Peptides against a protein of PDB entry 4Y8H. Designs and how they scored, part 89

Target 1, 222 residues: chain A of PDB entry 4Y8H
Amino acid sequence: TTIVGVKFNNGVVIAADTRSTQGPIVADKNCAKLHRISPKIWCAGAGTAADTEAVTQLIGSNIELHSLYTSREPRVVSALQMLKQHLFKYQGHIGAYLIVAGVDPTGSHLFSIHAHGSTDVGYYLSLGSGSLAAMAVLESHWKQDLTKEEAIKLASDAIQAGIWNDLGSGSNVDVCVMEIGKDAEYLRNYLTPNVREEKQKSYKFPRGTTAVLKESIVNICD

## One batch from the design tools (peptide; made by RFdiffusion4, then SolubleMPNN)

Design b2_p25_5_s1 (from b2_p25_5, 9 letters changed)
Fold by OpenDDE base, seed 4:
Structure b2_p25_5_s1 (fold): chain B 222 residues (1-222), chain A 25 residues (1-25)
Amino acid sequence: as target 1 above (222 residues)
Amino acid sequence: SAEEEKLEELAKNPKDLGSTSTATD
């Protein structure tokens, strides 16, 4: 798994790959790793898929009840606290690693939670087996005051780095954008890099022809 | 809660550096 979160000037974006693995086997090519806690609070999950889904559903239900009781939009920190307390209670027996992000009346927020209940705060985060590859992209290209479009691109590029460099990551890129004053935008399969568009031109190459996909001549001598 | 307030304070001054953790999936 590769999951990332990136803050931008007016919100936060999270992204994930869509590969699920069972050991060396690809179990699902298009699993959903982005989970809705509330309309404007989303999680990306890494680790045991069942645990990530179960914990996010539980906290989502509790946040909904809390929101109804208080007549207030739920806060990201409230969701984070509930997740943290739940994971801490189980001392890492719940194999959930989460990026928690959202917008609320206090602004935009981005957090991570580890399986044992530790939490981090940052402008950009990555988790999962592809996190190192993703972080290399994030550290290289993150800047302050990103636009929405720049943040989506950065997050997507980071996920793709995970897809290319991590065997546990692959297939598509899912994105969720949470912008202040707007509804959350869940972009399922925002990128499908492995879906080769059936090139309409069936180049029937004769047997023995190697297709040159791209030729770039770089003159090294100038 | 006091913990929520602490988390809100942390959220106001997030670390410039991202966090990286390796998980299995």
Scores: peptide ipSAE 0.031, ipTM 0.569, DockQ to the pose 0.676; fails the geometry check
Fold by OpenDDE base, seed 3:
Structure b2_p25_5_s1 (fold): chain B 222 residues (1-222), chain A 25 residues (1-25)
Amino acid sequence: as target 1 above (222 residues)
Amino acid sequence: SAEEEKLEELAKNPKDLGSTSTATD
């Protein structure tokens, strides 16, 4: 898995790959790793897909109830606290690593939560097995005062770095944009880099040429 | 809550550095 979050001038973007694995097997090529907690609060999950989904659904339900009782838009920090308390209660037995992001009346927010309930804050974050590859892109290209479009591009480029360099990551890029004063924009399959282009015209390769179906460059650092 | 207010304050001034965590999936 590769998941990222990027703050921009007027909001936050989260993105994820869509590969699900069961050991050496690709279980799903189009797994949804972005989860809605509320209309303007979303999270990306790494680790056990079932655990991330179950936790986010539970907190989503609690946030909805809380919003109804208070007649207020839910806050990202309230969702974060509920997630943190839940994960802490299970002391890492729940295999969920989360990037939590959103907009609320206090502004735009970006957090991460580890399986044991620790939290981090940043302008850009990455989690999952592809997080190192994603972070290399983020650290190289992140700047202050990103536009929405620059942040979407940066997040997508970071996910693609994970897809190309991590065996646990792959397939498509999902994006969710949360801009202050707007509805959240969920861009399912924003990029589909592994869609086999329709076989262009049968280049009749001469008999005996093996079609390279997939080229993976693995830099073996000595 | 006081904890929420603290987290909101931290969110206004996040660290300039990103964070990474390696998960298996």
Scores: peptide ipSAE 0.030, ipTM 0.609, DockQ to the pose 0.737; fails the geometry check
Fold by OpenDDE base, seed 1:
Structure b2_p25_5_s1 (fold): chain B 222 residues (1-222), chain A 25 residues (1-25)
Amino acid sequence: as target 1 above (222 residues)
Amino acid sequence: SAEEEKLEELAKNPKDLGSTSTATD
């Protein structure tokens, strides 16, 4: 898995690859790793897919109830605290690593949570087996005052680095954009780099044509 | 909560450095 988060001038972007693996086997080529906690609070999950989905659904339900009770828009820090408390209660038995991001009345936020309940804060974050490859892109190209478009590109480029360099990552890039004052924009399969362009040109070689796969010219100097 | 307020304060001045994890999926 490769998951990333990137803050920009007016919001936050999260992105993920779509490969699910079971050991050496690709179990799913189009797994959804971006989960909605609330309309404007999303997370990306790494680790056990079932655990990440279950915990995010539970916290989503609790946040909805809390929002209804308080008549207030949910806060990212409230979601973070609930996630942290839940993961801590299970003392690492839940194999969930999360990037939590969103917009609320206090602004835009980006956090990560590890399985033992530790939390990090940053302008850009990466988790998963592809995190090192993604982080190399983020560290090289992140700047202050990113536009929405620059942040989407940076997040997507970071996920692609994971896809190309990590065996646990692959297939497509999903993106979720959370901009202040707007609805969240979930871009499922924003990029499909491994979709072989349908060979538009059926090279119908005539019957009897042998394809030359490799030609090496060795100049034997006398 | 006091913990939420602390997290909000930390969010105002996030680290410029990204964080990495070695999670397998």
Scores: peptide ipSAE 0.040, ipTM 0.641, DockQ to the pose 0.695; fails the geometry check
Fold by OpenDDE base, seed 5:
Structure b2_p25_5_s1 (fold): chain B 222 residues (1-222), chain A 25 residues (1-25)
Amino acid sequence: as target 1 above (222 residues)
Amino acid sequence: SAEEEKLEELAKNPKDLGSTSTATD
């Protein structure tokens, strides 16, 4: 998995790859790793797919209830605290690593949470098996006062670095953009770099390649 | 802490977090 978050001048972008694996097997080529906690608060999950989904759904439900009771828009820090407390309670038994991002009445926010409940704050973050490849791109190209378009590009380039360099990452790039004063923009399959056009490259084998028609393995027991 | 460093390393490679039969992303 490769997941990233990038702050820009008026909001935050998160992005993820779409490969799911079971050991050496690709289980799903188009797994959704971006989860909605609230309309303007999203997270990206790495680790055990079932744990990331279960935790984000639980916190999403609790945030919705809290928003209804308070008659207020949910805050990113409230979602962060609830996630942190939940993960800490289970002391790493939940295999969830999260990037939490969003916009609220206090501004735009970007956080990460590790399985044991530790939290980080940054202008750019990466997690997952592809995080080092992604971070190399982020550190090289991040600047202050990014535009929305520059941030989407940077996040996408960072995910692609994970896809190309990490065996655990692959397939497509999903993006979610959360801009202050706008609705969240979820861009499922924003990039599909591995959609090989069926290059009908008829590999005409050069004249002289002998087709092996039949192999018989004879076990000679001496 | 050494535990935080280990978890940061694990966060860099979440595949190592568990052989549980569930799909890992």
Scores: peptide ipSAE 0.027, ipTM 0.423, DockQ to the pose 0.091; fails the geometry check

Design b2_p25_5_s2 (from b2_p25_5, 10 letters changed)
Fold by OpenDDE base, seed 4:
Order: structure tokens, then C-alpha cells, then sequence
Structure b2_p25_5_s2 (fold): chain B 222 residues (1-222), chain A 25 residues (1-25)
């Protein structure tokens, strides 16, 4: 798994790959690793898929009840606290690693939670087996005051780095954008890099012809 | 809660350094 979060000037983006593995086997090529806690609070999950889904659903239900009771939009920090307390209670027996992000009346937020309930904050985060590859991209290209579009691109590029460099990551890129004052935008299969374009016309190339798939002319300036 | 307030304060001024950890898939 590769999951990332990136803050931008007016919100937060999370992204994930869509590969699920069972040991060396690809179990699912298009699993959903982005989970809705509330309309404007989303998680990306790594680790045991069942645990990530179960914990996010539980906290989502509790947040909904809390929101109804208080007549207030749920806060990311409230969701984070509930998740943290739940994971801490189980002392790492829940194999869930989460990036928690969202927008609320207090602003935009990006957090991570480890399986034992520890939390971190940042402008950009990555988790999962592909996290190192993703982080290399994030550290190289993150800047302050990212636009929404720049943040989506950065997050997507980071996920793709995970896909290319991590055997546990692959297939598609899912994205969720949470912008202040807007509804969350869940972009399922935002990128599908491994979708073989339907074979354009079977060019019967004669034996010995290598199809040039991409020609890039690099002007080497002397 | 006091913990929520602390987390909120941290979120307003997060570290420039991203965080990474390895997990399984």
C-alpha cells in the first residue's frame, strides 16, 4: 500500500493506490483504501484492510451521532481522538495505519495514526509499504501555498512512485479532495496508469520491428 | 477536550517535515 496526504492553501488531499495483496499474491487490483468518516473527513488506510475498514466505520458512526447530538459539523481532531483512543486500547492488535484528513469549521487538517495509537502531523504524510518512495517525491516537490491542482498532482505523483517502486502497491490512484467551503470530492480511479489503452489497431509490425511507444526528443543543449 | 485542543494547535502549525512509516500493503 501507498497512501499519502498533502495540505494545500485551502484544504487537504489524500490519495491511495488500489492494490490489495495477500502475501505475494495480488488479491484485488482495485480495492478502495479511502474511507469516509464524515462528509468532509476522510481516511486513507494501510495495514490490514479489514481492520482499517472496521475502525473507520465505527468512528464514522460515532462521529455522525456526535454531530447529530451537538448540531455541529464534526471536527477532524474529534475523529482523530476517537481513532487514537480506539487503536491505543488494542495496543497494536488492530493492524491499522491511517492518514486522517479533512476540513471543518476550524480549518483543514492532516494527521497520521499508527496501529498503536500514536499520532503525527505534517504538511505532507505517507504511510504503507510504498511510503518511502512516496516520501521521496513529497520531500522533493512539496512547497508552501500549493494550489488544489498542485496538491492533487503531488499526491498522485507520490502514489505513482509507490506503485512503481513497491511490490505491495499498484494499479490505480484514488484521490479525495477536501477543500474549505466545499463538499469533498472523491475521485475514484483518478489515475489508471496500468489500464492498457485498448490496443489501438493491431499494427502488424513485420518481425523485428520494435514499436516505439513514446518518442521524447531531448534537446541536449551543448 | 484538552487533547483535541492540543491537536488542533499542532495542526495549525504542523512541522514542515513529512512523516513516513512502513506498513504492509
Amino acid sequence: as target 1 above (222 residues)
Amino acid sequence: SAEEEKLLELSKNPKDLGSTSSATD
Scores: peptide ipSAE 0.121, ipTM 0.672, DockQ to the pose 0.679; fails the geometry check
Fold by OpenDDE base, seed 2:
Structure b2_p25_5_s2 (fold): chain B 222 residues (1-222), chain A 25 residues (1-25)
Amino acid sequence: as target 1 above (222 residues)
Amino acid sequence: SAEEEKLLELSKNPKDLGSTSSATD
């Protein structure tokens, strides 16, 4: 899994790949890893898919009830606290790693939560097995005052880096954009990069020819 | 809550740092 979050000038974007794995096996090519907690608060989940879905549904239900009782838009920090408390209660037995993002009356927010309930804050975040590859892109290209379009591109490029460099990540890129004063925009399969099946062209090289695999490492850093 | 306020303040002034975590998927 590769999941990312990026803050921009007027909101936050989260993105995820769509590969689900069971050990070395690709179980699903189009798994949804973006979960709605509320209309304007979304999570990206890494780790055990069932755990991420279950916890986000539970918190989503509780936030909805709370919002109804208070007649107020839910706050990202309230969702974060509920998620944190839930994950902490289970002491890492829930294999959920989350990027929590959204907009509320206090502004735009981006957080991460680890399986044991620790939280982090940033302008950009990445989690999952592809997080290092994603972070390399984020660290290289993040800047202050990103536009919505620049943030979507940056998040998508970061997910693609995960897809290309992590066996646990792959297939499509999902995006959710949460802009202040607007409805959330869920972009399912925003990018559908053609996984060129590496046709293992079994080049039967004649006896005595060593195939020089030119690995062109395209440094995506330029 | 005091914790929510602290988290809100942190969100308003986040560190210009990205965080990474390894997960299984």
Scores: peptide ipSAE 0.145, ipTM 0.681, DockQ to the pose 0.673; fails the geometry check
Fold by OpenDDE base, seed 5:
Structure b2_p25_5_s2 (fold): chain B 222 residues (1-222), chain A 25 residues (1-25)
Amino acid sequence: as target 1 above (222 residues)
Amino acid sequence: SAEEEKLLELSKNPKDLGSTSSATD
């Protein structure tokens, strides 16, 4: 998995790859790793897919109830605190690593939460097996006062770095944009880099090129 | 809560450096 978050001048963007694996097997090529907690608060999940989905649904339900009782828009810090307390209670037995982002009446926010309940804050964050590849892109190209479009591009480029360099990451790029004063924009399959256009161009291999007739992939279990 | 206020203050002035964490898929 590769997940990222990037703050921009008027909001925050999160992005994720769409590969799900079970050991050496690609279980799903189009897994959704972006989850809605509230209309303007979203998270990206890494780790055990079932755990990330279960925890985000639970917190989403509790935030909705809290919002109804208080007649107030949900706050990102409230969602973060609830997630942190839940993960801490289970002391890492829940295999969920989360980037939590959103907009609320106090502004735009970007946080991360680890499985044991530790939190971090930044202008840009990455988690998952592809996080190092993503972070290399973020550190190289992040600047202050990013536009929405620059932040979407940066986040997407960071996810693609994970897709290309991490075996646990792959397929498509999903994006969610949360801008102050607007509705959240969820861009499912924003990029599909592995959709090989059928190159209709018959590459006539030059005479003498040996055609590879059969590839056998041998899974060497170490 | 005092913890929410602290997190809000940190969010106003976040770290300039991003963070990384390794996880499985």
Scores: peptide ipSAE 0.167, ipTM 0.696, DockQ to the pose 0.727; fails the geometry check
Fold by OpenDDE base, seed 3:
Structure b2_p25_5_s2 (fold): chain B 222 residues (1-222), chain A 25 residues (1-25)
Amino acid sequence: as target 1 above (222 residues)
Amino acid sequence: SAEEEKLLELSKNPKDLGSTSSATD
């Protein structure tokens, strides 16, 4: 998985790849890793897909209830706090790593949450097995006062770096744009990079060479 | 809550520009 968040001048962008893996197997080529907590608060999930979905759905339901009771637009920090408390309660037994982003009456926000409930804040964030490749792009090209378009491009480029360099990442790029004063814009399959399967040119291997039919790179997470 | 206010303040003035985590899947 590669997930990223990028703040821009008037909002925040999150993006994700769409590969789901089960060990050495690609389980889904078009997995949705962006989850709506509320209309203007979204998260990207890495780790166990079931855990990320379950946690985000639970918090989404609670935020909706809270919004109804308060008659106020939900705040990103409230969603973050609820997620943090939930993950902390399980002490890392829930395999959910989240980028939480959104807009509310207080502005635009970007956070990350680790499985044990620790939180980070940044102008740009990346999580997942492709996070290092994504971060290399983010660190190289992030600047202050990004436009919406620049932030979408930067996030997409970072996800693509994960797709190209991480086996746990692949297929398409999903994007969600949360701009102040606008509705959230969910761009499912914003990029569908045709992984040109480089047709393995039938290199006539000399007699006696075994064609490598399948290269499986096992990321051993320590 | 006091914790939400603290997080709000941190969000307005992030100390760290970026963070990475190597979680699989």
Scores: peptide ipSAE 0.157, ipTM 0.685, DockQ to the pose 0.698; fails the geometry check

Design b2_p25_5_s3 (from b2_p25_5, 11 letters changed)
Fold by OpenDDE base, seed 2:
Structure b2_p25_5_s3 (fold): chain B 222 residues (1-222), chain A 25 residues (1-25)
Amino acid sequence: as target 1 above (222 residues)
Amino acid sequence: SEEEQKLLELAKNPKDLGSTSGATD
């Protein structure tokens, strides 16, 4: 997995690859690793796919209830705290590594959470097996005051670095953009760099024909 | 909460510009 988050001047973008692996096997080529916690708070998950999905759904449900009771838009820090407490309670047995991002009345936020409930803050973050490849791109090209378009490009380039250089990452790039004062924009399969063109050539041979792929003539007489 | 306020302060003044961690699967 490669997941990234990047802050820009008016919001935050998260992105992920779409490869799911089970050991050495590609389990899914188009797995969704971006999860909605609330309309304006999204999470990218690395680690055990089932755990990342389950924890984000649980926290999403609790935040929705809290938002209804308070009549307030949920805060990213509230989601972070709930996730942190939940993961800490299970002492790392929930294999969830999360990038949590969103916009709320206090602004745009970007955090990471590790399986034991530790948290990090940054303007750009990467997690997963492809995180080092992604971070090389982020460290090289990140600047202050990124535009939305520059942040989307940077995030997608970082994910592509994971796709090309990490065995655990692959297929497509998913993006979610959370801009202040706007609805979240979920861009499923924003990039599809590995789409095989349909084989235009029908290799339908008549029954009883065998294609000769290679001919070698060996002279046996010295 | 006090914890939320601390997280907000950290978010406003991050010590590290970026963070990376390896995760399996």
Scores: peptide ipSAE 0.034, ipTM 0.424, DockQ to the pose 0.634
Fold by OpenDDE base, seed 1:
Structure b2_p25_5_s3 (fold): chain B 222 residues (1-222), chain A 25 residues (1-25)
Amino acid sequence: as target 1 above (222 residues)
Amino acid sequence: SEEEQKLLELAKNPKDLGSTSGATD
C-alpha cells in the first residue's frame, strides 16, 4: 500500500493506490483505500483492509451521532481522538494505519495514526509499504502555499512512485480533495497508469500464418 | 476537549514538515 496526504493553501488532499495483496498474490487490483468518516473528513488506510474499514465505519457512525447531539459540524480532531482511543483500547491488535484528513470550522487538518494509537502531524504524510518511495517525491517537490492543483499533482506523483517501486502497491490512484468551504471531491481512479494501452496491433494473424520472430543464419563451414 | 486542543496546537506548529512509516500493505 501507498497512502499520502498533502496540505495545500485552502485544504487537504489524500491519495492512495488500489492494490490489495495477500502475500505474493494480488488479491484485488482496484480496492478502495479511501474511506469517508464524514462528508468532509476522509481517511486513507494501510495494514489489514478489514480492520481499516471496520474502524473507520465505527468512528464515522459515532461522529455522526456526536454531530447530531452537539448540532455542530464534525471536527477532524474529534475523529482523530475517537480513532486513537479505539486503537489504544485494542493495544495494536487492530492492524490499522491511517492518514486522517479533512476540513471543519477550525480549518484544514492532516494527521496520521498508527495501530498503537500514536499520532503524527505534518504538511505531508505517507504510510504503507510504498511510503518511502512516496516520501522521496514529497520531500523533493513539496513547498509551502501549494495550490489545489499542485497538491493533487504532488499527491498523485507520490502514489505513482509507490506503484512503480513498491511490490505491495499498484494499479490506480484514488484521490480525495477536501477544500475549505466546499464539498469533498472523491476522485475514484483519478489515474489509471497500468491500464494497458489497447493493443493497437491486433495479433490476430490469419489462420496458418506463423510469425517469424527471429531468423539467424549460422554458417557451420567456417 | 483538552486532548483535542493539544492536537490542534500541535497541528499549528508541527515539529516536522512530514512523516512516514512502513506498513504491511
Scores: peptide ipSAE 0.112, ipTM 0.735, DockQ to the pose 0.594; fails the geometry check
Fold by OpenDDE base, seed 4:
Structure b2_p25_5_s3 (fold): chain B 222 residues (1-222), chain A 25 residues (1-25)
Amino acid sequence: as target 1 above (222 residues)
Amino acid sequence: SEEEQKLLELAKNPKDLGSTSGATD
């Protein structure tokens, strides 16, 4: 997995690859690693897919209830706190590594959470097996006061670096943009760099194109 | 909560520009 978050001048963008792996096997070529906690708070998940989904759904439900009770838009820090407390309670047994991002009445926010409940803050973050490849791009090209378009590009370039250099990352780039004063924009399959073009050449060779060098008939019935 | 306020303050003044961590998937 490669997941990233990038702050820009008026919001935050998160992005993820779409490969799911089970050891050396590609389990899913187009999995969704971006999860909605609330309408304007999204997270990207790395680690155990089931754990990332379960924890984000749980916190999403609690945040919704809290929002209804308070009659207020949910805050990113509230979601972060709930996630942190939950993950800490399980002492890393929940294999969820999350980038949590969003916009709320206090502004735009970008955080990361590790499986044991530690949290980080930054203008740009990367997690997953492809995080180093992504971070190389982020560190090289991040600047203060990014535009929305620059941030989307930077995040997408960082994910692509993971796709190309990490065995655990691949296929497509998903993006979610959370801009202050706007609805979240979830861009499923924003980039599809690995779409195999239809093979222009039919590899249907007529019979006899390959010379049979040797034929042996083995009777398998004793 | 006090923790929420602390996180909010950290969010306003991040110490690190960026962070990375290796994870599984």
Scores: peptide ipSAE 0.040, ipTM 0.382, DockQ to the pose 0.673; fails the geometry check
Fold by OpenDDE base, seed 5:
Structure b2_p25_5_s3 (fold): chain B 222 residues (1-222), chain A 25 residues (1-25)
Amino acid sequence: as target 1 above (222 residues)
Amino acid sequence: SEEEQKLLELAKNPKDLGSTSGATD
């Protein structure tokens, strides 16, 4: 997995790859790793897919209830605190690594949470097995006062770096943009870099190429 | 809460511009 978050001048963007793996097997080529906590608060999850989904759904439900009781828009820090407390109670047994981002009446926010409940704050963040590849792009190209378009591009480029350099990352790029004073914009499959154009080129093997008729794999180590 | 306010203050003045961590998926 590669997940990133980037703050820009008027909001925050998060992005993720869409590969799910089970050991050496690609389980899903189009897994959704961006989760809605509230209309304007989203998270990206890395680690155990089931744990990230379960935790984000639980906190999303609690935030919705809290918002209804208080008659106030949910705050990113409230979601962060609830996630932190939940993960801490389980002492890292929940394999969830999260980037939490959003906009609220106090502004735009970007946080990360580790499985043991530690939290980080930054203008740009990356998590997952592809995080180092993503961070190389972020550190090279991040600047203050990014526009929305620059931030989307930067986040997408960082995810693509993970897709190309990390075996655990792949397929498509999903993006969610949370701008102050606007609705969240969820861009499912914003980029599809691995859609192989149907190779229209029928590589006709030249006449004389011996077709492999039978392949037998013999395990020599028995 | 006081803890939420502390997080808000940290968010306004983050010590680290960026952070990275490894996870499998």
Scores: peptide ipSAE 0.025, ipTM 0.559, DockQ to the pose 0.665; fails the geometry check

